# Peptides against a protein of PDB entry 4Y8H, part 25

Target 1, 222 residues: chain A of PDB entry 4Y8H
Amino acid sequence: TTIVGVKFNNGVVIAADTRSTQGPIVADKNCAKLHRISPKIWCAGAGTAADTEAVTQLIGSNIELHSLYTSREPRVVSALQMLKQHLFKYQGHIGAYLIVAGVDPTGSHLFSIHAHGSTDVGYYLSLGSGSLAAMAVLESHWKQDLTKEEAIKLASDAIQAGIWNDLGSGSNVDVCVMEIGKDAEYLRNYLTPNVREEKQKSYKFPRGTTAVLKESIVNICD

## One batch from the design tools (peptide; aimed at target 1 C31 S129 G168)

Design b2_p21_5_s1 (made by RFdiffusion4, then SolubleMPNN; from b2_p21_5, 15 letters changed)
Fold by OpenDDE base, seed 4:
Structure b2_p21_5_s1 (fold): chain B 222 residues (1-222), chain A 21 residues (1-21)
Amino acid sequence: as target 1 above (222 residues)
Amino acid sequence: REEVVRASGAEEHAAMSAALL
């Protein structure tokens, strides 16, 4: 997996690749790694696919209840705190590595969470097996005061670095943009750089193309 | 009345390696 988050002047973008693996097997070529915690709080997941989905759904449900109880819009720091406390309770046995981002009444936020419940903050972050490939792009091209378009470009370029250079990453780029004062924009398959070309030849042959060279009938019942 | 012992093949659900992201 390659997942990234990038802050820009008026919000935050997260992006992910779309490969799932089972050892040497590509299990899914176009899985979704971006999860909605709330309408304006999204995360990208790396690690165990089931754990990333399940933990984000659980915290998403608890965030909705908390929002109703407090009569307040969900905050990214509340989601962060709930996620980290849950993951810490399970001592890293829930294999979820998350980039959590969003917009709330306090502004735009970007965090990461590791399976043991540690958390980081930054203007740009990467996680997964492709994180170093992504970080090489981020460190080379990140600047302060990015525009929305520059941040989407930077995030998508960082994911592509994972797609091309990491065995655990591949296929497409998914993006979610969370801008202050707007709805979240989920861009499923924002880039599809791995469309397979048409096969140069068809290898469909009619039945009987392989000739029977010899037949022998052996009676096995005396 | 030969009891056809249906060998319940315990399909070893080979622990499908958890899908990783």
Scores: peptide ipSAE 0.314, ipTM 0.639, DockQ to the pose 0.029; fails the geometry check
OpenDDE base, seeds 1, 2, 3, 5: peptide ipSAE 0.263, 0.258, 0.272, 0.273; ipTM 0.625, 0.621, 0.627, 0.620; seeds 1, 2, 3, 5 fail the geometry check

Design b2_p21_5_s2 (made by RFdiffusion4, then SolubleMPNN; from b2_p21_5, 15 letters changed)
Fold by OpenDDE base, seed 2:
Structure b2_p21_5_s2 (fold): chain B 222 residues (1-222), chain A 21 residues (1-21)
Amino acid sequence: as target 1 above (222 residues)
Amino acid sequence: RREAVLASGREEHRRMSEALK
């Protein structure tokens, strides 16, 4: 997995690759690693696929209830706190590594969470097996006061570095843009750089292509 | 059954994947 988050002047972007693996096997070529916690708070997940999905759904549900009880829009720091406390409670047995980002009445936020419940803050972050490939791009091209378009490009370039250089990453780039004063923009398959060429040959052969060399009838009832 | 992994790059995920072998 390669997941990234990048802050820009008026919001935050997160991006992910779309490969899921089971050891040496590609389990899914086009899985969704971006999860909605609330309308304006999204996360990207690495680790155990079921755990990343389940924990984000659980916290998403609790954030909705909390929003209703408080009569306030959900805050990214509330989601962060709920996630980290839940993960810490399970001592890293819930294999979720998350980049959590969003916009709320306090502004734009970007955090990371590890399975043991530690949290980091930054203007740009990467997680997953492709994180070093992504970080090489981020460190080379990140600047302060990025535009939305520059941040989307930077995030997508960082994910592509994971796609090309990390065995655990592949296929497509998904993006979610959370800009202050706007709805979240979820861009499923924003880039599809691994579209297979049309098959040049058919695998259907005419009947009789394989010659019968020998036939034997064995009576199994002696 | 091997769980679907979104590879984290950490040795802990390798251990979990091996424990599921």
Scores: peptide ipSAE 0.187, ipTM 0.632, DockQ to the pose 0.191
OpenDDE base, seeds 1, 3, 4, 5: peptide ipSAE 0.014, 0.144, 0.000, 0.114; ipTM 0.309, 0.616, 0.218, 0.579; seed 3 fails the geometry check

Design b2_p21_5_s3 (made by RFdiffusion4, then SolubleMPNN; from b2_p21_5, 15 letters changed)
Fold by OpenDDE base, seed 5:
Structure b2_p21_5_s3 (fold): chain B 222 residues (1-222), chain A 21 residues (1-21)
Amino acid sequence: as target 1 above (222 residues)
Amino acid sequence: SREAVLASGREEHARLLAALE
């Protein structure tokens, strides 16, 4: 897995790869790793998919109830606190690593949460097995006052670095953009770098090429 | 008022951040 978050001048973007693995096997090429906690608060999950989904759904439900009772827009820090407390309670037994991002009346926010409940704050973050490759891109190209478009590009480039350099990462790039004063923009399969364009190469062999005597196509991919 | 909600929100946010540090 490769997940990233990048702050820009008027919001935050998160991105993820879409490969799901079970040991050495690619179980799903189009796994959704971006999860909605609330309309304007999203997270990217690394670790066990089941744990990440269960935790984010639980917190999402509690945040929704809280928002309804208080008549207030949910805050990113509230989601962060609830997630942190939940993960800390289990002391790393839950294998969830999260990037939590969003916009609220106080501004744009970007946090990470480790499985044991520790939290980090930054303008750019990466987690997962591809995080080092992603971080190399982020550190090289991040600047202050990024535009929305620059931030989407930077996040996507960072995920692609993970896809190319990490066996645990692959397939597509999903993006979610949370801009102040706007609805969240979830861009499922924003990039599909591994979609092999049908090689339109007509292999016209010139007359006199050795006849292919036998072709056996073995589907190696179950 | 919207301003009062925003002000109370900022204060709560500051308290929550302080508790997370």
Scores: peptide ipSAE 0.018, ipTM 0.493, DockQ to the pose 0.019
OpenDDE base, seeds 1, 2, 3, 4: peptide ipSAE 0.008, 0.007, 0.027, 0.006; ipTM 0.369, 0.373, 0.569, 0.364; seed 3 fails the geometry check

Design b2_p21_5_s4 (made by RFdiffusion4, then SolubleMPNN; from b2_p21_5, 14 letters changed)
Fold by OpenDDE base, seed 5:
Structure b2_p21_5_s4 (fold): chain B 222 residues (1-222), chain A 21 residues (1-21)
Amino acid sequence: as target 1 above (222 residues)
Amino acid sequence: SRAAVLASGREEHARLSAALE
């Protein structure tokens, strides 16, 4: 997995690859690793896919209840705290590594959470097996005061670095853009760099390419 | 539509990539 988050001048973008693996096997070529916690708070998940989905749904439900009770838009820091406390309670046994991002009445936010419940804050972040490949791109091209378009490009280029250089990452780039004063923009399959071309050659040999040296017909009468 | 947003984003990415080259 490669997941990234990038802050820009008026919001935050998160991006992910779409490969799911089970050991050496590609289980899904087009899995969704971007999860909605609330309308304007999204999460990218690395680690155990079931754990990332389950924990984000649990916190999403609790954030919705909290928002209804308080009559307030949910805050990214509230989601962060709930996720952190939950993951810490399970002492890293929930294999969820998360980039949590969003916009709320206090502004735009970008955080990371590790499985043991440690948290970090930054203008750009990467997690997953492709995180080093992504971070090489982020460290090389990140600047202060990114535009929305520059941040989407930077995030997608960082995910592509994971796709091309990490065995655990692949297929497509998903993006979610959360801009202040706008609805969240979920760009599923924003880039599809691994579309398989049609095979130029058919490996269907004509009948008779291999000579039949012996034929035996066995009638299996039950 | 979601498809129109995706198309516009890809075109924008291509334009940005070409401008940085």
Scores: peptide ipSAE 0.021, ipTM 0.516, DockQ to the pose 0.023
OpenDDE base, seeds 1, 2, 3, 4: peptide ipSAE 0.000, 0.009, 0.009, 0.000; ipTM 0.271, 0.387, 0.432, 0.266

Design b2_p21_6 (made by RFdiffusion4)
Pose (drawn by RFdiffusion4):
Structure b2_p21_6 (pose): chain A 222 residues (1-222), chain P 21 residues (1-21)
Amino acid sequence: as target 1 above (222 residues)
Amino acid sequence: SSGTETLETMEELQETYLENN
C-alpha cells in the first residue's frame, strides 16, 4: 500500500493506491483504502486490510453517536484520540496504519497513526510499503502555501511513485479533498493509469465443451 | 478487501526500494 496526506491553503487532501496483496499475489486490483469516519473526516489506511476497515468503522460509529449527543460537528482530534487509544490498548496487534484528515469547526487537520498507537502531525505524510517512494516525491516537491490543485497533483504524484516503484502498490489512485466550508469530495479512481491492454484472443469456449454428469433445478423459494 | 500487510512486509519492500536506488 501507498497512502499520503497533504495540507493546502484551505483544507487537506488524502490519496491512496488501490492494490491489495496476499503474499506476492494481487488479491484486489481496485479496493478502496479511503474511509469516511464522518462526512468531513476521512481516513486512509495501510496494514492489515480488515483491521483498517474495522477500526475505521468502529470509531466512525462512535463519532456519529458523539456528534448527536453533543449537537456538534465532529473534530478530527476526537477521531485521532479514539483511534490512538484503541490501537494502544491492543499493543500493535490491530495492524492499522492510518492517515487521518478532515475539516471541522477548529480548522483543517492532518495526522498519522501507527498501529502501536503513536500519532504524528504534519503538512505532508506517507505510510505503507510505498511510503518511501511517495515521501521522496513529497520531500522533493512540497512547499508551504499550496493551492488545492497543486496539493491534489502532489498527492497523486506521490501515490504514483508508489504505484510504479513499489511492488506492494499498483493500479489506480483514489483522492479525497476536504476543504473548509465545503463538502468533502471523494474522487474514487481519480487516476486510472494501469488499464489492462486488449487481450490477443477470446477464450470463450464452444458450448458443450465441459462434461456434465447431472443437472437439477435448485429451490430458492419458500 | 483482504490481505495482511505487516510491518515487516512494509519494511522489506522499503528496503528493496532503497537497494534499487

Design b2_p21_6_s1 (made by RFdiffusion4, then SolubleMPNN; from b2_p21_6, 15 letters changed)
Fold by OpenDDE base, seed 1:
Structure b2_p21_6_s1 (fold): chain B 222 residues (1-222), chain A 21 residues (1-21)
Amino acid sequence: as target 1 above (222 residues)
Amino acid sequence: ATGVETAEIIAERQAAWKAKH
C-alpha cells in the first residue's frame, strides 16, 4: 500500500494506490483505499482492509449524528479525536493506519493516525509499504503555496513512486481533493498507469539455459 | 469506472466492502 496526503493553498489532497495484497498474493487490483467520513472529510486507509472500513464508517456515522444535533459542519479534529480514541481502545488489535484529511470552518487539515493511536501533522504525509518511495518524491518537490493542480500532480507522482518501487503497491491511483468552500472531489482511477506488469515472462528456460540479456562483442584488432 | 464518483456510488461501494469483510 501507498497512501499520501498533500496540503495546497486552499485545501488538501489525499491519494492511494489500488492494490490489495494477502501476503505475497495480489487479491485485488482495484481496491478502494479512500473512504468518506463526511462530505468534506476523507481518509486514506491502510492495514487490514476490514478494520479500516469498519472504523471509518463508525466514525462517519457518529460525525453525521453529531453534525445533525449541533447544526454545525463536522471538524477534521473531531474525526481525528474519535478515530484516535477508537484505535486506542482496541490497543492495536485493529490493524488500521490512516491519513485523515479535510476542510472545515477552521480551514484545511492533514493528519495521520497509527493503529496504536499516535497522530502526526504535516503539510505532506505518506504511509504504507511504499511510504519511503512516496516520501522521497514529496520531500523533493513539495513547496509552500501549491495550487490544486500542483498538489494533485505531486500526490499522484508520489503514489506512482510507491507503485514502481514497492511490490505491495500497484495498479491505479485514486485521488480525493478537498478544497475550502467546496465538497470533496473523488477522482476514482485518476491515473491508470499502464504498469505493464512486466510480464515476467516466466520463460521457463529449460534447466541449464542462461538468458543472454546483453551481448557486447569487443573486436580486439591485432 | 474512471472519473468523479457521486456520494451514492461511494456509499454503495462502502456497503459492498462491508459485506465482503
Scores: peptide ipSAE 0.026, ipTM 0.483, DockQ to the pose 0.021
OpenDDE base, seeds 2, 3, 4, 5: peptide ipSAE 0.009, 0.013, 0.026, 0.009; ipTM 0.386, 0.433, 0.496, 0.454; seed 5 fails the geometry check

Design b2_p21_6_s2 (made by RFdiffusion4, then SolubleMPNN; from b2_p21_6, 16 letters changed)
Fold by OpenDDE base, seed 2:
Structure b2_p21_6_s2 (fold): chain B 222 residues (1-222), chain A 21 residues (1-21)
Amino acid sequence: as target 1 above (222 residues)
Amino acid sequence: ATGVESAEIIAKRQEEWKKKH
């Protein structure tokens, strides 16, 4: 999994790869890892997809109820606190980590939540098995006052870096854009990187050449 | 075709899913 969040001048972008893996097996090539908590608050989930979805749906329902009672737009910090409390209640049995992002009357927000309940705040974040490769792209290209388009590109490039460098990440890139004063834009399969399987260049060995698949030098000590 | 879905369309699908489950 590779998930990222990027703040821009007027909002926040989150992105995720679509590969779901169970050990060495690709279980789903088009798994949705971006989940809506409220119209303007989304999360990117990593870990067990079912756990992430169930948690985000529960929190989404509670936030909706709270919003109805208060007649106020949901706040990202409220979603963060509810998610954190829920993850803590299960003492890390939910192996989920999340990027939580959104816009509210106080502005744009980007947070991460770890399974042990720690939270981080940043202008850009990456989580998952591809997070190091993604972070290298983010650190290299993030700047203050990104445009929406620059942030979408940066987030997508970061996910692609994760896809190329991590077997647990892959397939397509999903993006969600949350801009102040606008509806959230969910861009399903924003990029479909044709991972051309580098066709192993079929080295046409000349007739009579045996391909050595593995050389093991065993030092036999006399 | 990048399926751009608005938050409203996604909301409606989630509500329909919640009603079925």
Scores: peptide ipSAE 0.010, ipTM 0.408, DockQ to the pose 0.016
OpenDDE base, seeds 1, 3, 4, 5: peptide ipSAE 0.008, 0.009, 0.006, 0.010; ipTM 0.331, 0.348, 0.290, 0.414

Design b2_p21_6_s3 (made by RFdiffusion4, then SolubleMPNN; from b2_p21_6, 13 letters changed)
Fold by OpenDDE base, seed 1:
Structure b2_p21_6_s3 (fold): chain B 222 residues (1-222), chain A 21 residues (1-21)
Amino acid sequence: as target 1 above (222 residues)
Amino acid sequence: GVGVESLEDIEARQKELLEKT
């Protein structure tokens, strides 16, 4: 598993490989590795899929409630705090770590949270079994004032490096772009071994609406 | 760049940014 985040001039991109592995066997099914907390705050999850999904849904619900109560747009730092507190509560029992990213009235943000609750901040981050390979790409190619397109490419390249490290085969990458002043753009299967087509889903949600993203399992043919 | 920042520092920075907007 590899997850990455990359800040660009007007927002943040997160990306994840969507391949599921059970031991040495790669499942022929895509799993969603990106999770929406709020319309403009998303997570990339690594670790136990069930844990990451459950945590992000819980925090998403709480963030929605807070947003309604305060009449304010959700803050990335609030999501970060809630996630950290939740993970800390279980003292690392949850085998999940996350990259948390998004945009809010204070700007664009990119954080990572480890299972034990530690938090990192950066312009680019990588986590997962392929994180070292991904980081090598990020360190080599990240620069100030990246465009949206450059950031998407960089994130995708980093994920691909991670996938190569783990599996030594083709790539399947999901991407989410969060740009200031715009709706989040979820690019499902931005890269697949055989189909490099952007399945763009624009998620427009009114304030206070928690929409459940439709999960689709897609078979991967290498 | 990658760095480590405490939650308190992050929150403080965010509050400051909000107050300036």
Scores: peptide ipSAE 0.022, ipTM 0.590, DockQ to the pose 0.021
OpenDDE base, seeds 2, 3, 4, 5: peptide ipSAE 0.013, 0.007, 0.007, 0.020; ipTM 0.456, 0.425, 0.441, 0.504

Design b2_p21_6_s4 (made by RFdiffusion4, then SolubleMPNN; from b2_p21_6, 16 letters changed)
Fold by OpenDDE base, seed 5:
Structure b2_p21_6_s4 (fold): chain B 222 residues (1-222), chain A 21 residues (1-21)
Amino acid sequence: as target 1 above (222 residues)
Amino acid sequence: ATGVETAEAIAARQAAWKAAH
């Protein structure tokens, strides 16, 4: 898994790869790792997909109820605190780690939560098995005052670095954009870099021909 | 509100991306 978050001038972007794995097997090529907590608060999940989904749905339901009763827009810090307390209560027995991001009346926010309930704050974050490859891109290209378009590009480039360099990451890039004063934009399969082009030529070799898979001319100098 | 893309919008965007790369 590779998940990232990037703050920009007027909001926050989160992105994820779409590979699900069971040990060495690719179980799903198009797993959704971006989850809605509320209309303007999303998370990117890593670790056990079932644990991530169950936790985010529970917190989402509690936030929705609280928002309805208070007539107040949900706050990202409220989601963060509830998620942190839940993950900490299970002392890391829940195999979930999250990037939590969103917009609220206090602005744009980006946080990470580890399985043991520790939290971090940043302008850019990466988690998952591809996080080092993603972080190398983020550290190289992140700047202050990113535009929405620059932040989407940076997040997508960081996920692609995870897809190309991490066996646990792959297939497509999903993106969610949360801009202040706008609706959240969920861009499912924003990039599909590993969609094999339809082989323009299926060479059906006749029965009895061995395809030459690789020809290497080695000049053996005598 | 949350803007979730339609299947048609996703397909169009994916086609445009593939054409640009």
Scores: peptide ipSAE 0.030, ipTM 0.494, DockQ to the pose 0.023
OpenDDE base, seeds 1, 2, 3, 4: peptide ipSAE 0.005, 0.027, 0.025, 0.018; ipTM 0.306, 0.509, 0.496, 0.370

Design b2_p21_7 (made by RFdiffusion4)
Pose (drawn by RFdiffusion4):
Structure b2_p21_7 (pose): chain A 222 residues (1-222), chain P 21 residues (1-21)
Amino acid sequence: as target 1 above (222 residues)
Amino acid sequence: SASASATAAAARGTDAVIETS
């Protein structure tokens, strides 16, 4: 996995590749690694796939209840606190590595969370096996006072460095933009640079090629 | 739909993560 977060003028953008691996095998060519904790707080996850999804939904659920109880829009630091205290309690056995970003009444925020529970603050961040390829790009091209468009280009360029140079990353780039005073825009498959080429031949078989021993109608009704 | 998503996520395995200072 390669995931990034980049702050800009009036908000924050996060991006991720879309490859899932089981050992050297690509288990999923197009999984979403960008998760909605609340409408304007999004999370990019790397590590154990089920852990990132489960921990993100659990905190997302508690944030919703907390938002309803307090009659307030949720804050990123609440998601940060709840996630880090949960992951710390599990001593690193829940393998979730997260970049948490969003906008709230306090402003725009960008954080990272490691599985043992430590958190970091920054204007640009990267996690996952492709994090060094992405960080090399971020350290080369990031500057203070990025526009929204520059931040999106820098984030997807960082993801692309992971896609091309890291065997743990591939396929597509997902992006989510959280800008102050506006709805968060989730850009699923923002870039699709790895379209499979047309196959040389159709392997559709002549009907009857497979030997059959029996047939029967299956009752799915009541 | 939620159950299918949870099964799909559990079947996706674990990606490596590099921790730095």

Design b2_p21_7_s1 (made by RFdiffusion4, then SolubleMPNN; from b2_p21_7, 11 letters changed)
Fold by OpenDDE base, seed 1:
Formats: C-alpha cells, sequence, structure tokens
Structure b2_p21_7_s1 (fold): chain B 222 residues (1-222), chain A 21 residues (1-21)
C-alpha cells in the first residue's frame, strides 16, 4: 500500500493506490483505500484491510452521533482522538495505519495514526509499504503554499512512485480533496496508468475443434 | 435511513460529497 496526505493553501488532499495483496498474491487490483469518516473528514488506510475499514466505520458512526448530540460539525481532532484511543486500547492488535485528513470550522487538518495509537502531524505524510517511494517524491517537490492543483499533482506523483517501485502497491490512483468552504471531492481512479492493452487473440475455440481420433470402451469390473 | 441521514447532514451543513470516476 501507498497512502499520502498533502496540505495546500486552502485545504488538504489524500491519495492512495488501489492494490490489495495477500502475501505474494494480488487479491484485488482496484480496491478502495480512502474511507469517509464524515462528509468532510476522510482517511486513507494501510495494514489489515478489514481493520482499516471496520475502525473507520466505527469512528465514523460515533462522530455522526457526537455531531448530532453537540449540534456541531465534526472535527478532525475529534476523529483523531477517538481513533487513537480505540487503537491504543487494543495494543496494536487492530492493524490499522491511517492518514486522517479533513476540513472543519477550525480549518484544514492532516494527521497520521499508527496501530498502537501514536499520532503525527505534518504538511505532507506517507504510510504503507510504498511510503519511502512516496516520501522521496514528497521531499523532492513539496513547498509551502501549494495550490489545489499542485497538491493533487504532488500526491498523485507520490502514489505513482509507490505503484512503480513497491510490490505491495499498484494499479490506480484514488484522490480525495477537502477544500475549505467546499464539498469534498472523491476522485475514484483519478489516474489509471496500468490499463492492460486489449488481448490480441481469444483462447476460446468452438467445441469439436479437437478431433476424436480413437474411442475404446474398457470394462473395469469383472 | 439514507433520506433521514441526508436531512440530518443538511441541517448541520455537512452533506457535501462530490464523487467523480
Amino acid sequence: as target 1 above (222 residues)
Amino acid sequence: DAAARAARAAALGTDGVVVRE
């Protein structure tokens, strides 16, 4: 997996690759690794796919209830705290490594969370097996005061570095853009750089293409 | 359920998601 987050002048972008693996096997070529916690708070997940999905759904439900109870828009720091406390309680047995990002009434936010419940803050972050490949691109091209378009390009270039260089990453680039004062933009398969060319031939032949050259009946019972 | 969720999200100003493929 390669997941990234990048802050820009008016918001935050997260991106992910779309390969799911089971050891050396590609289980899914086009899985979704971007999860919605709330309409304007999204996360990217690495580690155990079931754990990343289940924990983000649980916290998403609790954030919705908290938002309704308080009559307030969901905050990224509330989601961060709930995720952190939940993961810490399970002592790393929930294999979720998350980049959490969003916009709320306090501004734009970008965080990471590890399975033991540690948290980091940054203007750019990467996680997963492709994180070093992604970070090489981020460290080379990140600058202050990125535009939305520059941040989407930087995030997608960082995911592509994982796609090309990490065995655990592949296929497509998914993007989610969270800009202050706008709706979140979920760009599923924003880039599809690994579309296979059309197969030149079909290996399906009509029945009877192989001729029967000889038939014999053998009695096997006495 | 979906309609009730949409109405609650709209009342809180949190209903906006644009999906593009």
Scores: peptide ipSAE 0.088, ipTM 0.511, DockQ to the pose 0.026
OpenDDE base, seeds 2, 3, 4, 5: peptide ipSAE 0.034, 0.083, 0.061, 0.036; ipTM 0.514, 0.489, 0.420, 0.459

Design b2_p21_7_s3 (made by RFdiffusion4, then SolubleMPNN; from b2_p21_7, 11 letters changed)
Fold by OpenDDE base, seed 4:
Structure b2_p21_7_s3 (fold): chain B 222 residues (1-222), chain A 21 residues (1-21)
Amino acid sequence: as target 1 above (222 residues)
Amino acid sequence: SAAERAERAAALGTDGVVVLE
């Protein structure tokens, strides 16, 4: 997995690759790693696929209840706190590694969470097996006061670094843009750089192409 | 089918956790 988050002048963008694995097997070539916690708070997940989905749904539900109870729009820091406390309670046994981002009445926010419940803050973040490949791009090209377009490009370039260089990452780039004063923009398959070309050869043969050289019927019943 | 995929996964010992590495 390669997941990234990048803050820009008026919001935050998160992005992810679309590969899932089971040991050496590509389980899904186009899985979704971006999850909605609330309309304006999204996360990217690495680690156990089921745990990332389940924990984000659980916290998403509780954030909605909290929002209703407080009569306030959900805050990214509330989601962060709920996630980290939940993950800490399970001492890393819930295999969720998250980049949590969003916009709320207090502004734009970008955080990361590890399975043991530690949290980080930054203007740009990466997680997953492709995180070093992504971070190499981020460290090379990140600057203060990014535009929305620059941040989307930077995030997508960082994900592509994971796609090309990390065995655990692959296929496509998903993006979610959360800009202050706007609805979140979820861009499923924003980039599809691995569209397979037409196969040069077809191995579809008519029935009977393989000749039957010998047939024998043996009765094995009495 | 989903069942056939599960059976193949079991046979390959890939019944393991789907990981987003």
Scores: peptide ipSAE 0.314, ipTM 0.653, DockQ to the pose 0.108; fails the geometry check
OpenDDE base, seeds 1, 2, 3, 5: peptide ipSAE 0.294, 0.301, 0.289, 0.293; ipTM 0.642, 0.638, 0.639, 0.645; seeds 1, 2, 3, 5 fail the geometry check

Design b2_p21_7_s4 (made by RFdiffusion4, then SolubleMPNN; from b2_p21_7, 10 letters changed)
Fold by OpenDDE base, seed 1:
Structure b2_p21_7_s4 (fold): chain B 222 residues (1-222), chain A 21 residues (1-21)
Amino acid sequence: as target 1 above (222 residues)
Amino acid sequence: SAAARAARAAALGTDGVVVLE
């Protein structure tokens, strides 16, 4: 997995590759690693696929209830706190490694969470087996005051570094853009750089291509 | 190496499980 987050002048972008694995096997070539916690709070997940999905759904449900109860829009720091306390309680047995990002009434936020419940903050972050490949791109090209378009490009270039150089990463780039004052923009398969060329031949022959040379009916019942 | 990946999968408890590496 390669997952990244990048802050820009008016929001935050997260991006992910689309490969899932089972040991040496590619389980899915086009899985979704971006999860919606709330309309304007999204996360990218690495680790155990079921745990990343389940924990983000659980916190997403509890964030919705909390939002309704408090009559307040969901905050990224609330999701961060709920996730880290849940993960810490399970002592790393829930194999979820998350980049959590979003916009709320307090601004734009970008955090990471590890399975044991530690959290980090930054203007750019990467996680997963492809994180070093992604970070090489981020460290080389990140600057202060990125535009939306520059941040999307930087995030997608960082994911591509994982796709090309990390065995655990592959296929496509998914992006989610969370800009202040706008709806979240989920760009599923924003880049599809690994589309296979069209098959040169079809192996579907017309029915009757193989002639029947002889037929015999044998009774096999006594 | 394959052994290092297997050890990492075991350490993460992801052996035989669908993983987002």
Scores: peptide ipSAE 0.287, ipTM 0.645, DockQ to the pose 0.076
OpenDDE base, seeds 2, 3, 4, 5: peptide ipSAE 0.294, 0.290, 0.308, 0.280; ipTM 0.649, 0.643, 0.654, 0.641; seeds 2, 3, 4, 5 fail the geometry check

Design b2_p21_8 (made by RFdiffusion4)
Pose (drawn by RFdiffusion4):
Structure b2_p21_8 (pose): chain A 222 residues (1-222), chain P 21 residues (1-21)
Amino acid sequence: as target 1 above (222 residues)
Amino acid sequence: ASYAATPADGATIATQITNLL
């Protein structure tokens, strides 16, 4: 996995590749690694796939209840605190590596969370097997006072460095933009640079090619 | 399946692909 977060003028953008691996095998060519914790707080996850999804939904559920109880829009630091304390309690056995970002009444925020529970603050961040390829791009091209468009380009360029140079990353680029005072825009498959080429031949078989021993109608009714 | 969490995982994946090939 390659995932990134980049802050800009009036908010924060996060991005991720879309490859899932089981050993050397690509298990999923187009999985979403960008998760909604709340409408304006989004999360990119790397590590154990089920852990990142489960821990993100659990905290997202508790944030919703907390938002309703307090009659307030949720803050990113609450998602950060809840996630880090949960992951710390599990001593690193829940393998979730997260970049948490969003906007709230306090402003725009960008954080990373490692599985043992430590958290970091930054204007640009990258996690996952492709993090070094992405960080090399971020360290080369990031500057203070990025526009929204520059931040989106820098984030997807960082993901692309992971797609091309890291065997743990591939396929597409997902992006989510959280800008202050506006709805968060989730850009699923923002870039699709790895479209499979047309196959040389159709392998559709002549009907009857497969030998059949029996048939029967299956009762799915009541 | 995994989303791979660290560069060390990337090195492991590279090794595993090399062995498979």

